# Designs tried in a protein design run: peptides against a protein of PDB entry 7BDX. Part 99

Target 1, 212 residues: chain A of PDB entry 7BDX
Amino acid sequence: EMGAAACTLLWGVSSSEEVVKAILGGDKALKFFSITGQTMESFVKSLDGDVQELDSDESQFVFALAGIVTNVAAIACGREFLVNSSRVLLDTILQLLGDLKPGQCTKLKVLMLMSLYNVSINLKGLKYISESPGFIPLLWWLLSDPDAEVCLHVLRLVQSVVLEPEVFSKSASEFRSSLPLQRILAMSKSRNPRLQTAAQELLEDLRTLEHN

## One batch from the design tools (peptide; made by RFdiffusion4, then SolubleMPNN)

Design b2_p14_4_s2 (from b2_p14_4, 7 letters changed)
Fold by OpenDDE base, seed 2:
Structure b2_p14_4_s2 (fold): chain B 212 residues (1-212), chain C 212 residues (1-212), chain A 14 residues (1-14)
Amino acid sequence: as target 1 above (212 residues)
Amino acid sequence: as target 1 above (212 residues)
Amino acid sequence: LSSGGLDDREPPVW
């Protein structure tokens, strides 16, 4: 209970750039993000296929941790810190996104995908995560999720890869050969307006790349 | 571990007024401070006279909680919140200061005394804590502590009472009849310069009140 | 249409 409450407040205040700078300027940041990854991994391993109560203290605690990572990654110095000093945490997030089944821990998946998206704003961050083993297969695995919000954040991350020529060129062959085009086309017809728009924009970006 | 780390970071960033405002402006503040008091009480009850390792995760967690309360009480709106909406927490702090033996949990005592001192800057806060049952006996109990830092913060809290005529007049008879003058005189001769100064200033303030 | 670089996108804050 108290740990989840404290972590939730820390998450809330970490929406401020000055708070992110204060977190990172302390001597505790490295240890904190190291333990964060381990804690998130331990939580996902504990699920053993059972639906943990979404509103449990443990779930709230892990969601707050993922939220803190997201808010740190939203700030330029935070992205730099994560990519330079906390790569193990990024590797853990990528792993956990693969370990979670479709429809499992949707809120956590969304937060982790948002953190990866924020990291991908930095060219160095985008290079790091996109060069991770199994990255493209992972995106397609996640795009199979029944949750529209998961799929939305996957499409946004895919768009970050597609919009960066230096990154896309390295994976273009694998990307084109494995692209779940029918799935993306189905999303472009979604009743969810956010998912519909994101799928349409990605399809337009892909068409532009085929003509160039 | 992770709870203590998150709470420690929250403590660090709560030194900012803007962070205190953010903590209090959320819908979680009341619940957080309610659980804080309960958590601190549970910790003190768990000590059962054994020296818990000062550097334990549990100790660090509780110290961070007490630190957050101190930082909230350092801000005008934080004092107002505590005195208006979290009186049970103040009552808990007063109780725990009585429950802890001399020399036990010195760091926690210091943090709790600092929080009470910060609350005492507000006339409403000073009135509230000084009108608490057993307040004057509690001050003398705490002044028996072998730790100079505990004694220093007790003397500062006593000075806050003495310097406020509206408060001191209500307890003046009890105060004068129970005043551990020999103990304060011994502190005025301490080799600790901070304790020495605080004891000298209090003795001067008391002399001024006897001549008026 | 200058394709705004990745740097021009507002990061989601939660």
Scores: peptide ipSAE 0.026, ipTM 0.794, DockQ to the pose 0.084
Fold by OpenDDE base, seed 4:
Structure b2_p14_4_s2 (fold): chain B 212 residues (1-212), chain C 212 residues (1-212), chain A 14 residues (1-14)
Amino acid sequence: as target 1 above (212 residues)
Amino acid sequence: as target 1 above (212 residues)
Amino acid sequence: LSSGGLDDREPPVW
């Protein structure tokens, strides 16, 4: 209980840039983000056996941790910190996104995808995550999720790759050969307006890249 | 581990007024401070049986909680919040200070005493804590502590009472009749310069009140 | 269509 409450408050206040700077300016940031990855991993591993109540204190705690990472990644110095000093956490988030089944832990997936999207705003962050082993297969695995919000955040990551020529050029062959075009086309007809727009924009960006 | 790390970060960032305002501006503040009191109480109750390692994760967590309360009480809106909305936490801190033996949990005592001192900066806060049952006996119990830092923070609370005529007048008879004058005189000769000064100042303030 | 750079994308705060 109390750990989840404290972490949830830390998540809430981490929406401020000043708070992110204060978190990162302390000698405890490295340890915190190291243990964050381990805690998130332990939680995901526990899901294979026990039906964790999605509203458990542990679930709320892990959601708050993922929220903190997202808010840190929303700030320029936070992105730089994550990409320089907490790469293991980014690797862990990518791993956990792969380990989770479609429809499993939707709230956590959304938060993790938001964190990776925020990291991808930095060219160095985008390079790092896109060069991760199995990144392209992971995007397609995640895009198979029944949840519209999961798929939206995947499409945002895909768009970040597509819009960066230096990054896209490295994976362009694999990307084009494995692209779930029919899935993206189906999303462009979604009743979810955010998902619909994101899928349409990505299809336009892809068409532009085929003509160049 | 992770709960202590998150709470320790929350403690660190709560040194900022903006962060205190953010903590209190959320709908979670009341719940957090309610559980804080319960958690601190549970920790102190556990000390009667098990030799808790003073450097345990649980100890660090409880120290961070007490630190957060101290930092919240350092801000005007935080004092007002504690005195209006978290009186149960203040009552719990006063209780725990009474339940702890001399020399027991020195770090926690110091943090709790600092929080009460910060609350005492507000006249409403000082009234509330000084009107608590057994407050004067509690001050003398705490002043028997072998730790100079505990005694220093007790003397600061005593000074806050003595310097407020409206508050002191209510307890002046009990205060004068039970004052551990020999103990305070011994502290005025302490090799700890902060304790020495605080004891000297309090003795001067008391002499001034005897002549009026 | 001004390809707003990635820098024009406000990161979602959550």
Scores: peptide ipSAE 0.027, ipTM 0.792, DockQ to the pose 0.074
Fold by OpenDDE base, seed 5:
Formats: C-alpha cells, sequence, structure tokens
Structure b2_p14_4_s2 (fold): chain B 212 residues (1-212), chain C 212 residues (1-212), chain A 14 residues (1-14)
C-alpha cells in the first residue's frame, strides 16, 4: 500500500519538467532506475498466466514506475539520461514487452510503449532501441495484441522508424520482408478512430517510401 | 528497496513549493498522509528495544515519509492542509514522539520534531499541537534525550510556545510548575554551539516573561 | 510531434 501510494505521487508530480530535472539532478537517479527495471522484471516473472489482479497494490506500484519512466522520457534531458546512463532499463522494457503475451498486462504494455516512443523522439534513442536485437520481430509480436491501445502505440513506434531515413535504411530489407501488411490493413478499417488514423497514415508513409 | 527509493525521490523533490502544491492538489493526498501515519506507527511498534538498523530499507522508507511531512509543513498551504485535513497524522507524530525512548530513532525524532516546528509557524497549527493532551510532559520527555539535535529541536518547539502569548497563557501554570530548568541550564553550557545558543535564548525569553 | 507521456499517459490508479 504505502509504496504504491508514494510511487503514484511521484508519478503524478513527474508530469513537470522541473520535477524530472530534480529527479535526475540527484545522485539517487541511477539506483532508482536500476531498481525500477528489476522491480518490473520481477513483477512480470511473478505473473502466473493471464490472470491479472489489475487493482493490486503491486500492479499499481509497477504502473506508477512505468509512468515515471514515461514522464522522464517525455523530457529532452530525461531521454538523454535514459539513453546514456540507463540502457539496462531500456533493454529491460524491450525484453518485458517480448515476454508478455497478447492481451496480458495491457496497461503496463501501453506505458512501456509510450516510454519507448518518447525515447524515439531523439535520433540517438531511436537508433539505440531500433538496433536492439529482435526489435523488428518485437514490433510485429506486439502488433498481434488484441488491444487497440497497444496496437496504436506500436503503430506510433513503427512510424518513428519509417520516418527516420538513417534508421529505416539499416532495417529496410528486414522490415519489408516481415511487414504484417494484412494486420495493418485490418487496423486501417478499425472502429477505433485513433487506431484507424494511425494505420492509414503508416500505410501512406510506406507507399511514399516504395515510390522513392 | 524500491519503495524506499521512490519515497526518497519524492522526499527530495518535495523541497519545492510547487511540488508540495502538486501533491496537495491531487485527490490522493488525504489517503497518502493517512497511510503515512499508519506506516510510521507500524515501524515504531516493530522496534524491538534499542537495536536499530538505521540503514535498513524500512528505516530509509520511514525517514523519507517523515521528510515529506516536514517539507509539506514548511509551506503555508501544506500547514493548512495538515491542520485542517490530516490531524490524525499530527496526533500520530505526537504519540510516536512519546512512544520512542531517549536515544531511540534519533533521526526520525528530529524529522518529526521539524514537522511539528514547521506546523507551529501557523498560530492555528501551534494551537492545535499545544492543546494536545500531554503536550507539555511530552516536551520534557523529549528534552531528556541524550542527543543534542533532538534537544535542539525540542527547545525550538518550546520557544514557539513561549513566544506566543495566546498559547503560552493557557499552559503557563503547568509549564512553569514542570519546567526542567536544571536540564535547560545544562544545555546552555553545552559544547554544541547550536544547542547552547537555543538554550540561552529560551532562558532569556523565560526571564523576560517572569518580569512582565 | 506531441511528446507522448505528458498528454498520452494513463492517470494514476489507486
Amino acid sequence: as target 1 above (212 residues)
Amino acid sequence: as target 1 above (212 residues)
Amino acid sequence: LSSGGLDDREPPVW
């Protein structure tokens, strides 16, 4: 209870850039983000199948941790910190996104995907995560999720790769050969308007790249 | 570990007035301060005698909680919140200060005393804590502590009572009849310059009140 | 590009 409450307050106040700077300006930041990765990993490993108590104090605690990482990654100095000093946390997020089954931990997946998207705003961050082993297969694995919000955040991350020539050129052959085109086309017909729009935009971006 | 790390970061960032306002502006503040009191009480009850692992994660977690309360009480809106909406926490701090033996939990005592001192900056806060049952005996109990920093913060709280006529007048008879004058005189000869000064100033304030 | 996380984040749940 108390840990979840304290971490939730820290998540709430980390919406401020000045609070993110204060978190990162302390000598405790490295240890905090190291333990964050370990805590998220322990939580995912403790998940016995698809049965999730979404309202458990443990779940709320891990959601708050993922929320803090997302808010840190939303700020330029936070992205620089994560990519320079907390690569293990980024590697852990990528691994945990691969370990979770479709439909499992939807809220946590969304927060972790938002963190990766925020990191991808920096070319250095995008290069780091996209050069991670199995990144392209991971995107397609995550795009198989039944949840529209998970799929939306995956499409945003795919678009970040497609729109960056320096990143896309390195993976273009693998990307094109493995692209789940039928899945993306199905999303472009979704009843979810945000998912529909994101899938349409990505299909337009991909068509533009085939004509150049 | 993770709870202590998160709470320590929240303590660090709560040094900002804007962060205190953000904590208090949320619907979570009441629950957080309620659980804070319960957590501190549980910790003090778990203390088996004088043996303290000062470096334990539990100790660090409780120190961070007490630090957050201190930083909230340092801000005008935080004092108003504590006195209006979290009186149970103030009552808990007063009780825990009474439950702890001389020399036990020195760091926690200092943080709790700093919180009460910060609350005492408001006349409403000072009235509330000074009208608490056993407050004057509690000050003398705490002044028996062998730690100079505990005694310093007790003397500051005693001075807050003595310098406020509306508060001191209500307790003046009890205060004068129970005053540990020999203990305060011993502190005025302390090798600790801060404790020496605080004890001298209080003795001067008391002499001034006897002549009026 | 609107930075996600500030606007797109999930609200804290207790």
Scores: peptide ipSAE 0.019, ipTM 0.798, DockQ to the pose 0.037
Fold by OpenDDE base, seed 1:
Structure b2_p14_4_s2 (fold): chain B 212 residues (1-212), chain C 212 residues (1-212), chain A 14 residues (1-14)
Amino acid sequence: as target 1 above (212 residues)
Amino acid sequence: as target 1 above (212 residues)
Amino acid sequence: LSSGGLDDREPPVW
């Protein structure tokens, strides 16, 4: 209980850039983010049996951790910290997104995808995550999710890849050969306006890249 | 481990007035401070047997909680919140200071005394804590501590009482009849300059009140 | 379509 309450408050205040700078300027940041990955991984491993109540203190704690990582990655110095000093955490987030089944832990998937999207805003972050083994298959695995918010954040991450020529050129062959075009076209007809827009924009970006 | 790391970061950033305002402006603050008292109490109750390692994750977590309360009480809106909405936490801190033996949990005593001192900066806070049953005996119990930092923060809290005529007049009879004058005089000769100064100033304040 | 660099995207704060 108390750990989840404290971490939830830390998540809430980490929405401030000044708070993110204060967290990262301290000697405790490295320890915190190293244990964050381990804690998130332990939680996901515990799911393989019992229907963990999504509202459990443990779930709320892990959601707050993922929220803190997202807010840190929202700031330029936070992205530099994660990409330079917390690569193990990024690798853990990528792993956990792969280990989770479609429809499993939707809220956690959304938070982790948002953190990866924020990391992908800088070229170092995008380069790092896109060079991760199995990254393109992982995107398609996640795009198979029945949840519209999961799919939305996957499409945003795919857009980050296709809009960066240096990164896209490295994966272009694999990307073109495995692209779930029918799935993206179906999403461009979604009743969810955010998902519809993201799928439509991505289809426009892809058409622009085929003509250049 | 992770709870202590998260709470330590929250403590570090709570040194900012803006962060304190952000914590207290949220819907999670009441829950957090209610559980804080329970957690601190549970920790102190666990000490009655084993020599708890002062450097344990549990100890660090409780120290961070006490540090957060201190930083909240440093801000005017934080004092108003504690005195209006978290009285149970203040009562718990007073109780725990009474339950601890001289020389026991010195670091925690210092943090709790600092939080009570910060609460005593406003008249509502000072009035509330000084009207607590056994408050004057508690001050003398704490002034028996062998630790100079504990004694320093007790003397500062005593000074808050004697400098406020509305509060001092209510307790003046009990205060005068039980005042450990020889102990305060010994502290005014301490080799610790901060303790020496605090004891000397308090003796001057007391002399001024005897002549008025 | 001004290809606003990756840096021009406001990251969501949560």
Scores: peptide ipSAE 0.032, ipTM 0.799, DockQ to the pose 0.064

Design b2_p14_4_s3 (from b2_p14_4, 6 letters changed)
Fold by OpenDDE base, seed 2:
Structure b2_p14_4_s3 (fold): chain B 212 residues (1-212), chain C 212 residues (1-212), chain A 14 residues (1-14)
Amino acid sequence: as target 1 above (212 residues)
Amino acid sequence: as target 1 above (212 residues)
Amino acid sequence: ISSGGLDDREPVPQ
């Protein structure tokens, strides 16, 4: 309970860039993010297919941790910190996104995807994520999620890859050969306007890359 | 471990007034401070006279909680919040200061005393603290501590009472009848310059009140 | 259109 409350407050205040800078300026940041990865991993492993009580202290704690990572990744120095000094956390997030089943821990999955998207704003972050083993299969696994927000954030992350020629060129063959085109086309017709737009934009970007 | 790390980061960033305002501006502040009091109380009750490992996760967590309370109390809106909406926490801090033996949990005792001193900056806070049952006996109990920093913060809190005529007048008889004058005189000769100064100033303030 | 760097900061869930 108390840990979740403290972590939730830390998440809230970490929406400020100054607070993120203060978190990272201390000697405790490395330890914190190391333990964060371990804690998130332990939580996902403990789910054992049980219906998660979304409002449990444990769930709220893990959501707050993922929120903090997202807020840290939202700023340039935070992305630099994560990509340079907390790569294990990024590896853990990628692993956990693979370990979670479609429809499982949707909110956490969204937060983790948002964190990865924020990291991908830096070319160094995008390179690190996209060069991770199984990254492309992971994207398609995540696009199989029935949740519109999960799919939206996957499409945004895919778009970050597609829009960076230096990254896309390395994986273009695998990307094209495994692309779930029918799934993306279905999303471009979704009733969710954000998902619809993201899928349409990605399809346009992909068409542009086929003509170049 | 993770809770202590999160709480420690929250403590660090709570040194900013903007962060304290952000903590208090959310819907989670009341719950947080309620659980804080309970957590601190549970910790003190668990000590059962055992030699506390000062560097334990539990100790660090409780120190961070006390530090957060201190930082909240350092600003006007934080004092107002504590005195208006979290009185039970203040009651708990006063209780715990009484429950701790001389020389026990010195660092925590200092942080709690600092929080009470900060609360005492507001007349409403000072009134609330000083009107608490057993407040004057508690001050003298705390002055029996062998630690110079504990004694320093007690003297500062005593000075806050002495310097406020509206508060002092209500308890002047009890104060004068129970004053550990010899102890304060001994502190005015301490090798610790901060303690020495605080004791000297208090003795001067007391002399001034005897002549008025 | 410089895609202004998207900032996906998450608020505290209510």
Scores: peptide ipSAE 0.042, ipTM 0.825, DockQ to the pose 0.038
Fold by OpenDDE base, seed 5:
Structure b2_p14_4_s3 (fold): chain B 212 residues (1-212), chain C 212 residues (1-212), chain A 14 residues (1-14)
Amino acid sequence: as target 1 above (212 residues)
Amino acid sequence: as target 1 above (212 residues)
Amino acid sequence: ISSGGLDDREPVPQ
């Protein structure tokens, strides 16, 4: 209970750039983000066991941790910190996104995808994530999710890859050979306007790359 | 571990007035400070049992909680919040200061005394604390502590009472009849310069009140 | 130069 409450308050105040700078300016940031990854991993591993009633406090705690990571990644110095000093956390987020089944822990998936998208705004972060083992299969695995918000944030991350020529050129062959085109086309016809727009824009960007 | 790390970061960033305002401006502040009191009480109660190795994480967590309360009380809106909306927490701090033996949990005592001193800067807070049952006996109990820093922060709180005529007049009879004068005189001769100064100033203030 | 990076911050769930 108290840990979840404290972490949730920390998440709320981490919406401020100055608070993110203060978190990172301390000697405790490295340890905190290391334990963050371990805690999130422990939570996801506990889901494979009997549905112990996901203690509303435990899930709220993990949501707050993912929210803090997202808010840190939302600003330049936070992205620099994560990419330079917390790569294990990024690897953990990628692994956990792969370990969660379609429809499982949707809210956590969205938060983790939002954090990775924020990291992808940094070219070094985008390179690191996109060069991670199994990254392209992971995108397609996540795009099979029934949740429109999971799919939306996957499409946004895919778009970040496509819009960066240096990153896209390295994976272009694998990307084109495995592209779930029919799934993206289906999303471009969705009633969800955000999902529809994201899918349509990505399809336009992909067509532009085929003609160049 | 993770709860202690998160709470310790929250403590660090709560040094900012804007962060304290952000903590208090949310709908979560009331619940957080309620659970804070309960958590601190649970920790102190666990000390009366067998010396289960005070998990360094549990003590660090409680220190961070006491530090957050201190930083909230350090600013005007924080004092207003504590005095108006978190009186149970203030009552808990007073009780816990009484339950801890001389020399026990020195660091926690110092943090709790610092928080009460900060609250005492608000006249409504000073009135509330000073009118609490057993307040004067509690001051003398705490002043028997072997730790110079505990005694220093007790003397500062006593000085806040003495310097407020409306507050002091209500307790003046009990205060004068129970005053550990020899103990304060011994502190005025301490090698610790901060303790010496605080004891000397308090003795001067008390002499001024006897002549008026 | 407002670095108009898409700020994808998640608000605290109420």
Scores: peptide ipSAE 0.044, ipTM 0.825, DockQ to the pose 0.029
Fold by OpenDDE base, seed 3:
Structure b2_p14_4_s3 (fold): chain B 212 residues (1-212), chain C 212 residues (1-212), chain A 14 residues (1-14)
Amino acid sequence: as target 1 above (212 residues)
Amino acid sequence: as target 1 above (212 residues)
Amino acid sequence: ISSGGLDDREPVPQ
């Protein structure tokens, strides 16, 4: 309970760039982000046994942690810190996104995908995550989710890959051979306007890349 | 571990007035301060059984919590919040300061005394703590501590009482009858310059009040 | 085609 309350407050104040700089300027940031991944991993591993209520203190704790990571990754210096000093956390986020089944822990998936998207703003971060083993299969696994918000944030991350020639060129063959085109086309017809727009934009970007 | 790391970061950033305002402007502050006292109380109750290493995660957690309370109390709006909405926490701090023996948990005592001193800047806060049952005996109990920092922060809190006529007048008889004058005189001769100065100033203030 | 800067994602509100 107390840890969840503290993390929730820290999440709220981490919306400020100056607070993110203060977090990273301290000598305690490394320890915090080092154990964040372990806490998230422990939570995901516990889900197969106990029906943890999504409103449990443990769920709120993990959501707050994922929110903090997302807010740190929203800042240029925070992205650089994560990519340089917290790579294990990025690996853990990718792992957990792979371990979760379609429809499982949707809120946590969204937050983790948001953090990865923010990391993808840094070319070094985008390279790091895109060079992760099984990254392209992971994107398609996540895109099979029934949740529109999960799919939206996956499409945004896919767009970060396709818009970066240096990254896309390395994965282009695998990407083109495995692209769930019918799924993306279906999303471009979604009633969710954000999902619809993201799918349409990605389809336009992909067409532009095939004509070049 | 994770809770301690989060609280430590929150403590660090709470040194900013804007962060304190952000904490208090959120809907989660009440819950945080409500359970803070319980966590501190649980820690103090555990000390009689287990030799908790002062460097344990649990100790660091509690120190960070006490640090956060102190930083909130350093801000005018934070003092008002504690005095209006977190009185149970103030009661718990006073209780824990009474439960701890001389030389026990010195670092926590210092932090708790610092929070009470900051609350004493608010006249409403000073009234609240000074009207607490056994407050004057508690001050003398704490002033018997062998630690110079504990004694320093007790003297600062005593000075807040003596410098406020509206508060001092209510306790003046009890205060004068139980004043450990020889202890304060001994502190005025301390090799610790901060303790020496605080004891000298208090003795001067007391002399001024006896001549009036 | 102006590279729509990946707008620094707004901090996730609680």
Scores: peptide ipSAE 0.063, ipTM 0.825, DockQ to the pose 0.055
Fold by OpenDDE base, seed 1:
Structure b2_p14_4_s3 (fold): chain B 212 residues (1-212), chain C 212 residues (1-212), chain A 14 residues (1-14)
Amino acid sequence: as target 1 above (212 residues)
Amino acid sequence: as target 1 above (212 residues)
Amino acid sequence: ISSGGLDDREPVPQ
C-alpha cells in the first residue's frame, strides 16, 4: 500500500520538468530506474495465472512507475538520461510489450507505448528502440490489439519511425514487406477520432514516401 | 526495495515548495499521509525485537517518509494541511517519539522532531502539538537522549513553546515545575556548538520570562 | 499541413 501511494505521488509531481530534473540530478536515479525495470517485469510475469484485479495496489504501483518513465521521457534531459544510462529499462519495456497478449494489461501497454513514443522524439532514442531485435514484428503484434488506445499509440510510434529518413531507411524493406495495410486502413475508418486521425496521417506519410 | 527507492526520490524532490504544493494539490494527499502514519508506526513496533540494521530498505523507507513530512511542514500551506487535515499523523509522530527509548532510532527521532518543529512555526500547529496529552513530559523524556542532535531539536521545539506567550501561559506551571534545568545547563556547556547555542538561547529566553 | 509538433509532451496526468 504505502509504496504504491508514494510512487503515485512521485508520478503526479513528475509531470513538471523541474521535478524531472530534480529526479535525475540525484545519485539515486540510476538505481531507481534499474529497479523500475525489474519491478515492471516481475509484475508482468506474475500475470500468467491470476486475473489480477486491475485496481490492485500492485497494478497501481506499476502504472505509477510507467507514468514516471513516460514523464521523464517527455523532457529532453530525461530522454538523454534514458538513452544513455537506462537502456536496460527501454529493453525491458520492449520485452514486456512483446510478452503481453492482445487485450491483456491495456493500461500498462498504453503507458509503456507512451514512454517509447516520448523516447522516440530524440533521434538517439528512436535509433536505439528501432534497432531493437524484433521491433517491426513487435509493432504489428501490438497493432493487433483490440484496444483503440493501444493501437493509437502504436500508430504514433510507427509514425515516428516513418518520419525519420535515417531510421526508416534501415528498416524500410522489412517494414514494407510486413506492413499490415488492411489493419491500418480499417483504423482510418474507426469511430474513435484520435485513432482515425493517426491512421489517416500515417497513410498519408507512407504515400509521400512511396512517391519519393 | 522499489517502494523505498520511489519514496526516497519523492523525499528528495519534496525539498521544493512547488513540489509540496503539487503533492497537496492532488486527491491522493490525504490517503498518502494517513498511510504514512500507519507505516511509521508499524516500523517502530517492529523494533521491539530485532536490531534492525539502520541501512535496511525498511528503515530507508521510513526515513524518506519522515523527510517528506518535514519538507511539507517547512511550507506554509503544508503546515496548514498537516494541522487541518492530518492531525492523526501529528499524533502518531508524538506517540512514536514517546515509544522510542533514549538512544533508539536517533535518525528517525531527529526527522520527526524536525517535522514537529516545522509544524510549530504555525501558531495553530504549535497550539495543537503543545496541547497534546503528555507533551511536556515527552519533551523531557526526549531531552534525556544521549544524542546531541536529538537534544538540539528538542531544545528548538521547547524554544518554540517558550517564545509564544499564548501557548506558554497554558503550560507555564507544569513547564516551570518539571524543567530539567541542570540538563539544559549542562547542554549550554556542550562541545557541540549547535547544541551549546540552542541551550544558551533557551536559558536567556527563560530568564527574560522570569523577569516579566 | 500543420506539422503536429513532436512537442506533444504528454505528461500522463493521473
Scores: peptide ipSAE 0.059, ipTM 0.827, DockQ to the pose 0.035

